Peptides against a protein of PDB entry 8PQO. Designs and how they scored, part 228

Target 1, 252 residues: chain A of PDB entry 8PQO
Amino acid sequence: VLLKEYRVILPVSVDEYQVGQLYSVAEASKNETGGGEGVEVLVNEPYEKDGEKGQYTHKIYHLQSKVPTFVRMLAPEGALNIHEKAWNAYPYCRTVITNEYMKEDFLIKIETWHKPDLGTQENVHKLEPEAWKHVEAVYIDIADRSQVLSKDYKAEEDPAKFKSIKTGRGPLGPNWKQELVNQKDCPYMCAYKLVTVKFKWWGLQNKVENFIHKQERRLFTNFHRQLFCWLDKWVDLTMDDIRRMEEETKRQ

## One batch from the design tools (peptide; made by RFdiffusion4, then SolubleMPNN)

Design b1_p29_6_s3 (from b1_p29_6, 18 letters changed)
Fold by OpenDDE base, seed 5:
Structure b1_p29_6_s3 (fold): chain B 252 residues (1-252), chain A 29 residues (1-29)
Amino acid sequence: as target 1 above (252 residues)
Amino acid sequence: SELEKLLTLNILLLALETYFKYDHTPFAT
């Protein structure tokens, strides 16, 4: 088991982020080949548990069409079915990813708190001390070019070059986080993303767990770079606008 | 989030592909 807490600081408010995240997810999904094909929604309902209120979703991703033929031919029953259980109680979110074939031998859990701070809270997810001791805190800097793979880099998604016309935010220089503290009119937040990766197959545990973390970090970095650089596209939208857009998309 | 889910799916695919590079014996059953 490998745990890391990724802290993504953004020059947006927690309230803004809710809109921006939904917009950016929708936009990113359009950019992915195949869209929602192969996604089965088993459950989509409100939940309430221990004071946490939100939306619960259970989806199955059937990935047979997304892998090479030889993988599909070799894959045992259920191996290409990924279960995603998500609890969205913004500003708290939890996602659990499992595989039918691997059962208890594989798990990715992502728990996110969105806080109006600069990533200074320790153990925001309230882990036991012994567990917290083993968590590596990883700060993601969306302006740091060195954290982006060359193949992922796009100039139009570079926070170090982007300037928001609507808000005046950006570009984010090397010291943007320090400067943000002095800018009373610029909101900020941190997404605390605790990622738990479990892969129990002997001899491959560390390799796979580290690989998955690397991919998660890559995803978080790229996504939040996009989110910020798309600020002018979503900052004036309301949650009602987003909901309307989602409903309109479902009707098409 | 939906993004995390999509990413995770891609990660799982990549993870599987990575596994095949080392050992795919569990898939041969």
Scores: peptide ipSAE 0.215, ipTM 0.706, DockQ to the pose 0.046; fails the geometry check
Fold by OpenDDE base, seed 3:
Structure b1_p29_6_s3 (fold): chain B 252 residues (1-252), chain A 29 residues (1-29)
Amino acid sequence: as target 1 above (252 residues)
Amino acid sequence: SELEKLLTLNILLLALETYFKYDHTPFAT
């Protein structure tokens, strides 16, 4: 088992982020060829548990059509089905990713708290001390180009170049986080993303767990760079606007 | 067999790489 807490600091408020996240997910999905083909939504319902209220979703990603034919022919039953269970109680969110073939031998869990701070809280997910001491805190700086793979880099998604017309935020220089403290009119937040990866196959645990963490970090980095650079597209939208956009997308 | 396990692992990794191209729920609502 390998745990890391990714801390993503953004020059937006917790309330703004809720809109921005939804918009950016929808926008990124539109840009992906093939869209949601092969994604089955099994459950989408409200839930209440231990005072936590939110939306629960269960999706299955059927990836048979997304891999080469020879891979599909050789794949064991269930190996190409990814289950995604999500509990969205913003500002808290939990996602659990499993595979039908691997069963209990494979797990990705992502637990996120969105807080109005600069990533300074320790153990925001309230782990036991013994567990917390094994968690590596990883800061993602959306303005740091060195954290982005060359193949992922786009100038239009570079926070170090972007200037928001509507808010005046950006571009983000090397010391943008320190400067943010002195900008009373600029909100900030941190997404604390605790990622738990479990892969139980002997001799392959560390390799696979580190690989998955690398992919998650890459995803978080690219997504939040997009979210910030798309600020002018979503900052004036309401949650009702987002809901309308989602409904329109479902009709297409 | 060990060969079957290695093949399955490679298939799983490819599946995950494919999955990570989607914007999964940590960013979606």
Scores: peptide ipSAE 0.355, ipTM 0.827, DockQ to the pose 0.566; fails the geometry check
Fold by OpenDDE base, seed 2:
Structure b1_p29_6_s3 (fold): chain B 252 residues (1-252), chain A 29 residues (1-29)
Amino acid sequence: as target 1 above (252 residues)
Amino acid sequence: SELEKLLTLNILLLALETYFKYDHTPFAT
C-alpha cells in the first residue's frame, strides 16, 4: 500500500472551485475522444451516512472499445472493466476505483478535502498516527512548467502565461503562492487529495503503486492547470447554471 | 502461469492508462 497526499493550491475560493471543477470535468470530457462512451451508470442517488450527506455514484467503465482489438481478445474476463464509486459531499469527496478481475488485490482510493488555506494543515483526513507517518505530502504547483510533461504542455493552459480578464488573476509567477497571502482580494484554496493505492501481486506492488501515483499526479496537475486557465469560462457560472447545463447535455 | 500474470498486468496497466486518459474524474460530483 502506498499513500500520498497531494496538495493543490489554487487562486480560487472553495465555492468557486466547486463550479470550476464541474465545468472543467465536463469540458475535459468533451475534448476527449470517446468521452462518455462505454460508461455505465449503475447508481446515481443521494446518500446519508454517519452525518455525511451527498451524492453517491457507481459507474462502470467498459474499456473494451478503447483498447486495441488484440488486447481485447487477450484480456481476461473483467480485466477491462473499471468500477468507480464516488461519494460527493463537497467540500469532501471520496472516490474508490476497483477492477473486476483484480477484486481485492487492487484498489485506488482518493479522498479530497477542499479547504480555504494554503495547504498548511497536517492530517486533514484524520488518519491514525501510525498511518499518517507513512503518508508523503506532495505539493503540486500548477505554475511550475517542470512538473508538466512536454506532450501535455499547452500554452493556452499555462498558468504562468494566463491572465484572467474577468478576475484579473494571473499570470502566476514563481512566487505566486507567497504573494497570494498579501492579495486581500484574491481568494485561495487547497485541495488535499489523499490517494491510497493498493496492489497485492507479489514483487509488483511498488512498481504498480508508484506507476498509478505517477498517473494520478499527472492527472491532477493537468486538470488544475486547465481549471485555472479556464477561469473566465466558468467564474460567472452558478451551481444552478452547471446543473442546468448538465441536464441539457443529458437531453441531447 | 507467470507469463499469464505478466500479460494480465500489462492489460490492466493499459486499461488504467485508458481510464485515466479518457474518463477518469476523481473529482466526480
Scores: peptide ipSAE 0.350, ipTM 0.824, DockQ to the pose 0.565
Fold by OpenDDE base, seed 4:
Structure b1_p29_6_s3 (fold): chain B 252 residues (1-252), chain A 29 residues (1-29)
Amino acid sequence: as target 1 above (252 residues)
Amino acid sequence: SELEKLLTLNILLLALETYFKYDHTPFAT
C-alpha cells in the first residue's frame, strides 16, 4: 500500500472551484475522443452516511472498445472493466477505483477535501497516527513548468502565461503563492487529495503503486492547470448553469 | 504462471491508462 497526499493550491475559492471543476471535467471529456462511450452507470443516487450527505455513483468503464483488438483478445474476463464508485459530498469527495479481474488485489482510493487555505493542514483526512506517518505530502504547483511533461505542455494551459480578463488573476509567477497571501481580494484554496494505492501482487507492488501515483499526479497537475487557465470560461457560471449544461449533454 | 501475470498486469495498466486518459475524474460529480 502506498499513500500520498497531493496538495493542489489554486487562486480560486472553494465555491468557485466547485463550478470550475465541473466545467473542466465536462470540457475535458468533450475534448477527448470516445468520451462517455462504454460507460455504464449502475447507480446514481443520493446517499447519507455518518452525517455525510451527497451523491453516490457507481460506474463501470468498459474499455474493450478503447484498446487494440489484440489486447481485447488476450485480456482475461473483467480485466478491461474498471469500476468507479464515487461519493460526492462537496467539499468532500471520495472515489474508489477497482477492477473486476483483480478484485481485492487492486484498489485506488482518492479522498479529497477542498479547504480555503494554502495547504497547511496536516492530516485533514483524519488518518490514524500510524497511517499518517507513512503518508508523503506532495505539493503540486500549477505554475511550475518543471512539474509538467513536455508532451502535456500547452501554452494556452500555462498558468505562468495566462491572465484572466474577467478576474485579473494571473499570470502566476514563481512566488505566486506567497504573493497570494498579500492579495486580499484574491481567494485561494487547497485540494487535499489523499490517494491510496493498493496492489497486492508480491514483487510488483511498489512498481505498480508508484506507477499509478505517477499517473494520478500527472492527471491532477494537468487538470488543475486547465481549470485555472479556463477561469474566464467558467467563473461567471453558476451551479445552475452547470446543471443545465449537464442536462443538455445528457439529452444529446 | 508468472508470464501470464505479467501479461495481465500490462493489460490492467493499459486499461488504467485508458481510463485515466478518457474518462477518469477523481472528482465525483
Scores: peptide ipSAE 0.349, ipTM 0.826, DockQ to the pose 0.569

Design b1_p29_6_s4 (from b1_p29_6, 19 letters changed)
Fold by OpenDDE base, seed 4:
Structure b1_p29_6_s4 (fold): chain B 252 residues (1-252), chain A 29 residues (1-29)
Amino acid sequence: as target 1 above (252 residues)
Amino acid sequence: EEEKKKLELEILLLALKKYFELDLSPAAT
């Protein structure tokens, strides 16, 4: 088991982030040209559990079309199916990722709190002390180009170059986080993303778990760089606008 | 059996890679 808490600080409010997140997800979905995304939505319904209210989704990602034919032929049944269960009760979210073939031998859990702070809270997910002491805190700086792979770098998605016309936010310099404290008119938040990776195969645990964390970190970094650099596209959108976009995306 | 497990692992890792490539969504995160 490998636990890391990724802390992503953004110069947006928690409320703004909700819009930006949904917009960015919808936009990414539009850009996915693959009519063969192989995404099956099994469940999409409201839930209420232990005082938590939100939307529950269960999706299956059928990845057969995304791999070479020889891999499809060699893959055990269910090996190319990824299950994603998500409980979205913004500002809290939980996602559980499993593989149909691996069953209980593989788990990714991502629990996210969105807080109006600069990533200074400890144990926001209220883990037991014994578990918390094993959690590595990883700070993601969206302005730090060194955290971005060259193949992922886009100048139009560089927070160090972007300036929002609508809000005046950006570009984010090397000390942007420290400067936020002095900028009373600029909101900020932190997404605390606790990622738990469990892989039970002995001798391969560290390799797989570290690989997954590397992918998650990359994903979080790129996503939030995009989210910020798309600020002018979504900052004036309402939740109704987002809902319309989601509906349009579902129809395509 | 070890070779089989190795292959299964490689397939899993590839599947995960493809999954993560699909979604820049913090929903997966």
Scores: peptide ipSAE 0.523, ipTM 0.897, DockQ to the pose 0.577
Fold by OpenDDE base, seed 2:
Structure b1_p29_6_s4 (fold): chain B 252 residues (1-252), chain A 29 residues (1-29)
Amino acid sequence: as target 1 above (252 residues)
Amino acid sequence: EEEKKKLELEILLLALKKYFELDLSPAAT
């Protein structure tokens, strides 16, 4: 088991982030070739559990079309199906990722709290002290180009270059987080993403778990760079606007 | 059996790569 808490600081409010997140997901879906091809939505319903109220989604990602034919032919049943169960009770979210073939031998859990702070809270997910002791806190700086792979880098998605016309936020310099404290009119938040990875195959735990964390970190970094650089596209949108966009995207 | 497990692992890792390349749901959660 490998646990890391990724802390992503953004110059947006918790309320703004909700809109930006949904917009960015929708936009990314549009920009992806094939979009939601191979994605099956099994469940999309409201839930209530232990005082938590939100939206539950269960999606299956059928990845057969994304791999070479010979892999598809050799793959055991269910090996190319990824299940994603998500409980969205913003500002709290939980996602559980599993594979049909691996069953209990593989698990990714992502638990996120969105807080109006600069990533200073310890153990926001309220883990037992013994468990928290083993969690590495990883700060993601969206302005740090060195954290971005060259193949992922886009100048139009560089927070160090972007200037929001609507809000005046950006560009984010090397000390942007420290400067933000002195900018009373600029909101900020931190997404605390606790990622738990479990892989039970003997001798392969560290390899697979570290690989997954590397992918998650890359994903979080790129996504939040996009979210910020698309600020002018979504900052004036309401949740109703987002819902309409999602419906339109599903029809295409 | 060991070779089978190696192949299964490679398939899983490839599936995960393709899943993460979607850049959609895991980042939003």
Scores: peptide ipSAE 0.525, ipTM 0.898, DockQ to the pose 0.745
Fold by OpenDDE base, seed 1:
Structure b1_p29_6_s4 (fold): chain B 252 residues (1-252), chain A 29 residues (1-29)
Amino acid sequence: as target 1 above (252 residues)
Amino acid sequence: EEEKKKLELEILLLALKKYFELDLSPAAT
């Protein structure tokens, strides 16, 4: 088991982030050719558990069309099916990713708290002390180009170059986080993303777990760079506007 | 058995790679 807590600081409020997150997901889905192909939504319903209220979703990603024919032919049944279960009770969210073939031998869990701070809270997910001491805290800086792979870099999605016309936020310089403390009019938040990776095959744990964390870090970095650089597109949208966009995306 | 497990692992890793490339859901949720 490998646990890392990714802390993503953003110059937006917790309330703004909810809109920006949903917008960015919807926009990314529109831009991807063949987006939604092979995605099956099994469940999409409200839930209430232990005082937590939100939306529960269960999706299956059928990846057979995304791999070479020889892989599809050799793949065990269910090996190319990824199950994603999500409990969205913003500002808290939990996602559990499993593979149909691997069953209990493979698990990715992502638990996120969105807090109106600068990533200074320790053990926000309230782990037992013995578990918490094994968690690596990883700070993602959306302005740091060195954290972005060259193949992923886009100038239009560079927070160090972007300036929001609507809000005046940006560009984000090397010390933007420290400067943010002194800017009373700029909201800020941190997404605390605790990622738990479990892979039970002996001798392969470190390789697989580190690979997954590398992919998650890359995804988190790119997503939040986009979210910030698209600020002027979503900052004035309401939740009703977002719902309409989601419905339009489902029809495409 | 070791060769079979190796192949299964490679398939899983490829599936995960494709999943992370096609969906931003893990970042959004």
Scores: peptide ipSAE 0.521, ipTM 0.898, DockQ to the pose 0.744; fails the geometry check
Fold by OpenDDE base, seed 3:
Structure b1_p29_6_s4 (fold): chain B 252 residues (1-252), chain A 29 residues (1-29)
Amino acid sequence: as target 1 above (252 residues)
Amino acid sequence: EEEKKKLELEILLLALKKYFELDLSPAAT
């Protein structure tokens, strides 16, 4: 088991982020060739549990068309199906990723709290002390180009170059987080993303768990760089606007 | 048996790679 808490600081409010997150997901879906192909939505319904209210989704990603033919021929039944279960009770979210073939031997859990701070809270997910002491805190700086792979870098998605016309936020310099606290009119938040990876095959735990964490970190970094650089596109949108955009995306 | 497990692992890792490449999201691709 390998746990890391990724802390992503953004110059947006918790309320703004909700819109930006949904917009960015919808926009990314539009840009994907064959977006939604091979994705099966099993469940999409409201839930209520222990005072937590939100939306529950269960999706299956059928990846057979995304791999070479010889891989499909050799793959065990269920090996190319990824299940994604998500509980969205913003500002709290939980996602659980499993694989049909691996069953209990493979698990990715992502639990996120969105807080109006600069990533200074310890154990925001309220883990037991014994578990918390083994969690590595990883700060993602969206303005730090060195954290971005060259193949992922786009100038139009560089927070160090972007300036929002609507809000005046950006560009984000090397000390933007320190300067942010002195800007009364600029909101800020941190997404605390606790990622738990479990892989139980003996001798392969570290390899697989580290691989998954590397992919998650890459994803979080790129996503939030886009989210910020698209600020002018989503900051004035309402939730109804987002819903319309999502429906338009589904039609493609 | 070990070769079989190795192949299955490579298939799983490839599947995960493709999953993470599908789109960008705050949780998973």
Scores: peptide ipSAE 0.518, ipTM 0.896, DockQ to the pose 0.558; fails the geometry check

Design b1_p29_7_s1 (from b1_p29_7, 19 letters changed)
Fold by OpenDDE base, seed 1:
Structure b1_p29_7_s1 (fold): chain B 252 residues (1-252), chain A 29 residues (1-29)
Amino acid sequence: as target 1 above (252 residues)
Amino acid sequence: MLLSELLNFLKELSILLTLLALLAEELAK
C-alpha cells in the first residue's frame, strides 16, 4: 500500500472550485467524441452517513472498445470492467476504484478535502499517527511547466500565460503562491487529495503502486491547469447552468 | 476529474492489469 497526499493550491475560492470542477468535467465530456461510451451508472442516490450528506454514485466503465484488439481478446473476464464508487459531499469527496478481476488485490482510493488555505494543514484527513507517518505530501504547482509532460503541454492551458479578463487573476509567476498571501482581492484554496493505492501481488506492489501514483499526479496536474485557464468560461455560471450542461452531455 | 483523462488512465490501467494477469498465468504453468 502506498499513500500520498497531493496538495493542489489554486487562486479560486472553495465555492468557485465546485462550479469550475463540474464545468471542466462537463466540457471535456462534451468535446470528446464518444464521451460516456461504455459508462454504466448503477446507482445515483443521496446518502447520509456519520453526519456526512451527499450524493453516492456507482459507475462501471466497460473498456472493451477502448483497448487494443489483442488486449480485448486476451483479457480475463472482468479485467476490462472498472468500478467507480463515489461519495460526493462537497467540500469532501471520496472515490474508490476497483476492478472485477483483481477483486480485493487492487484498490485506488481518493479522498479530497477542499480547504480555504494554502496547503498548510497537516493530516487534514485525520489519519492515525502511525499511518500519517508514512504519507508523503506532494505539492502540485499548476504554474510549473516542468511538472507537465511535453505531450500534455498546451499554451492555451498554461497558467503562467493565462490572464482572466473577468477576475483579473493570472498569469501565475514562479512565486505566485507566496505572493498570493498578500493579495487581498484574490481568493485561494487547496485541494488535499489523499490517494491510497493498493496492489497486493507480491514482487510487483511497489512498481505498480508508484506507476499509478505517477499517472494520478499527471491527471491532477492537467485537470487543474485546465480548470484555472477556463476560469472566464465558468466563473459566472450557476449550479443550474452546470446541470444543464451535464444533461446535454448525457445526450451525446 | 476530466472524462478524457480518466478514461485514458483507466484504459492504460486495464491494459497493465491484463498484461500482469497473463504473466501470472504463465508463471503458474
Scores: peptide ipSAE 0.253, ipTM 0.810, DockQ to the pose 0.638
Fold by OpenDDE base, seed 5:
Structure b1_p29_7_s1 (fold): chain B 252 residues (1-252), chain A 29 residues (1-29)
Amino acid sequence: as target 1 above (252 residues)
Amino acid sequence: MLLSELLNFLKELSILLTLLALLAEELAK
């Protein structure tokens, strides 16, 4: 088991982020050909547990049509079906990813707290001290070009070049986080993403777990760069606007 | 998470898991 806490600092408020996150997901879904193809929604309902109220979703990603032919032909039963269980109680979110074939031998858990700070809180997920001391804190800087793979880089999604017309935020220079502290009129937040990766195959545990973390970090980095650079597209939207957008996407 | 990036990740993950599964099956013979 390998745990890392990714801390993504953004020059947006916690409330703004909720809109931006949903917009970015919805926009990506619209732009994706066959966005809903291969995705089976088993459950989508509100939940209440221990005072936590939110939306619970259970999705199955059927990836048979998304992988090379030889993989599809040779894959064991359940190997190409990935389950995603998500508890969305913003500003808290939890996602659990499993695979039908691997069963208990594979787990990706992503627990996120969105806090109005600069990533300075320790152990926001309230782990036991013994567990917490083994968690690596990883800061993702969305303005740092060196954290982005060349193949992922897009100039229009570069926070170091983007200037928001509506808010005046950006571009984010090398010291943007420190400068943000002195900008009383600019909101900020940190997404604390505790990622737990379990791959219980002897001899491959560390390799696979580290690989998955690398991919997760890449995903988080790219997503939040896009989210920020799309600020002018979503900052004036309401949650109702987002809901309408999602409904329109479902009808396509 | 963005759907496109998530799907790509899941695709790559499923390929990896499949290959590992095939390896495991071969070693079990």
Scores: peptide ipSAE 0.262, ipTM 0.813, DockQ to the pose 0.616
Fold by OpenDDE base, seed 2:
Structure b1_p29_7_s1 (fold): chain B 252 residues (1-252), chain A 29 residues (1-29)
Amino acid sequence: as target 1 above (252 residues)
Amino acid sequence: MLLSELLNFLKELSILLTLLALLAEELAK
């Protein structure tokens, strides 16, 4: 088991982030060829558990048509079906990813707290001390070009170049986080993403777990760079606007 | 998460899992 807490700081408020997150997901889905294809929603219902109230979703990603032919032909039953269970109680979210083939031998859990701070809270997920001792805190700087793969880089999604016309935020220079402290009119938040990766196959545990973390970090980095650079597109949207976008996306 | 990025990740993960499964089968022989 390998745990890392990714801390993503953004010059947006917790409330703004909710809109931006939903917008970015919806927009990406619209712009992606075959968006939603292979995704089966099994459950989408409200939940209440241990004082936590939100929306529960269970999705299956059928990847048979998304992988190379040789993989599709050779994959064991269930190997290309990924289950995603999500508990969305913003500003808290939990996602559990499993695979039908691997069963209990594979788990990705992502627990996120969105806080109006600069990533200064320790053990925000309230792990036991012994567990927390083994958690690596990883800061993701959306303005740091070195954290972005060349193949992922887009100039229009570079926070170091983007300036929001509507809000005046950006571009984010090398010391933007430090400067943000002195900018009283600019909101900020941190997404604390505790990622737990479990891969039980002996001899491959560390390799696979580290690989998954690397991919998750990449995903988080790219997503939040886009979220920020699309600020002018979503900052004035209401939740009702987002809901309409989601409905439109479903029709495509 | 972005759907495209998530799907890409899941795709790569599935490929990895498939390859590992095949390896496991071969080692079991």
Scores: peptide ipSAE 0.256, ipTM 0.809, DockQ to the pose 0.644
Fold by OpenDDE base, seed 3:
Order: sequence, then C-alpha cells, then structure tokens
Structure b1_p29_7_s1 (fold): chain B 252 residues (1-252), chain A 29 residues (1-29)
Amino acid sequence: as target 1 above (252 residues)
Amino acid sequence: MLLSELLNFLKELSILLTLLALLAEELAK
C-alpha cells in the first residue's frame, strides 16, 4: 500500500472550484466523441452517512471497445471492467476504483478535502498518527511547466501564460503563491487529495503502486491547469447552468 | 477528473492488468 497526499493550490475560492470542476468535466466529455461509450451508471442517489450528506454514484467502465484487439482477446474475465464508487459531498469527496478481475488485490482510493487555505494543514483527512507518518505530501504547482510532460503541454492551458479577463487573475509567475497572500481580493484554496493505492501482487507491489501514483499526479496536474485556464468560461456560471450542460452532454 | 483523462488512465490500467495476468499465467507453467 502506498499513500500520498497531493496538495493542489489554486487562485479560486472553494465555492468557485465546485463550478469549475463540474464545468471542466462536462466540457471534456462534450469534446470527446464516444466518450460515454462503455460507461454504465449503476447507482446515482443521495446518501447520508455519519453526518455526511451527498451524492453516491456507482459506475462501471466497460473498456472492451477501448483497448487494442489483442488485449480484448486475451483479457481474463473482468479485467476490462473497472468499478468507480464515488461519494460526493462537496467540499469533501471520496472515490474508490476497483477491478472485477483483481478483486481485493487492487484498490485506488482518492479522498479530497477542499479548504480555503494554501495547503498548510497537516493530516486534514485525520489519519491515525501511525498511518500519517507514512504519507508523503506532494505539492502540485499548476504554474510549473517542469511538472508537465511535453506531450501533455498546451499553450492555451498554461497558467503561466493565461490571464483571466473576467477576474484579472493570472498569469501565474514563479512566486504566484507567495504573491497571492498579499492580494486580499484574490481568493485561494487547496485541494487535499489523499490517494491510497493497493496492489497485492508479490514482487510488483511497489512498481505498480508507484506507476499508478505517477499517473494520478499527471491527471491532477493536467486537470487543474485546464480548470484554471478555463476560468473565464465557468466563473459566471451557476450550478443550474452546469446541470444543463451535463444534460446536454449526455444527449450527444 | 476529466472523463477523457480518466478513461485513458483506466484503459492503460486495464491493459497493464491484462498483461500482468498473462505473465502470471505464463510463469505458472
């Protein structure tokens, strides 16, 4: 088991982020033809548990049509079915990813707290001390180009070049986080993403777990760069606007 | 998470799991 807490600081408020996150997800889905293919929603309902209220979703990603032919032909039963269970109680979210083939031998858990700070809170997820001491804190700087793979880089999604017309935020220079403290009118928040990766195959645990963390970090980095650079597109949207966009995306 | 990014990750993951499964079967011979 390998745990890392990724801390993503953004020059947006916690409330703004909720809109931006949903918009960015919807926009990406809209731009992908056949993106919804193979996604089965088993459950989508409100939940209440231990004082936590939110929306629970259970999705199955059937990847048979998304992988090369030889993989589809040789894949064991269940290997191409990924389950995603999500508890969305913003500003808290939890996602659990499992695979039918691997069963209990594989788990990815992502627990996120969105806080109006600069990523300074320790153990925001309230782990036991013994567990917390083994968690690596990883700061993701969305303005740092060196954290982005060349193949992922897009100039239009570069926070170091983007300036929001509507808010005046950006571009984000090398010391943007320090400068943010002196800007009373600019909101900020941090997404604390505790990622737990479990892969219980002898001899491959560390390799696969580290690989998955690398991919998750890449995913978080790219997503939040896009989220920020699309600020002018979503900052004035309401939650009702987002819901309409999501419904329209489903119709495509 | 972006749907496209997530799907790509899941695709790669499923490929990896498949290859590992095949390897395990081969090593078991």
Scores: peptide ipSAE 0.247, ipTM 0.803, DockQ to the pose 0.652

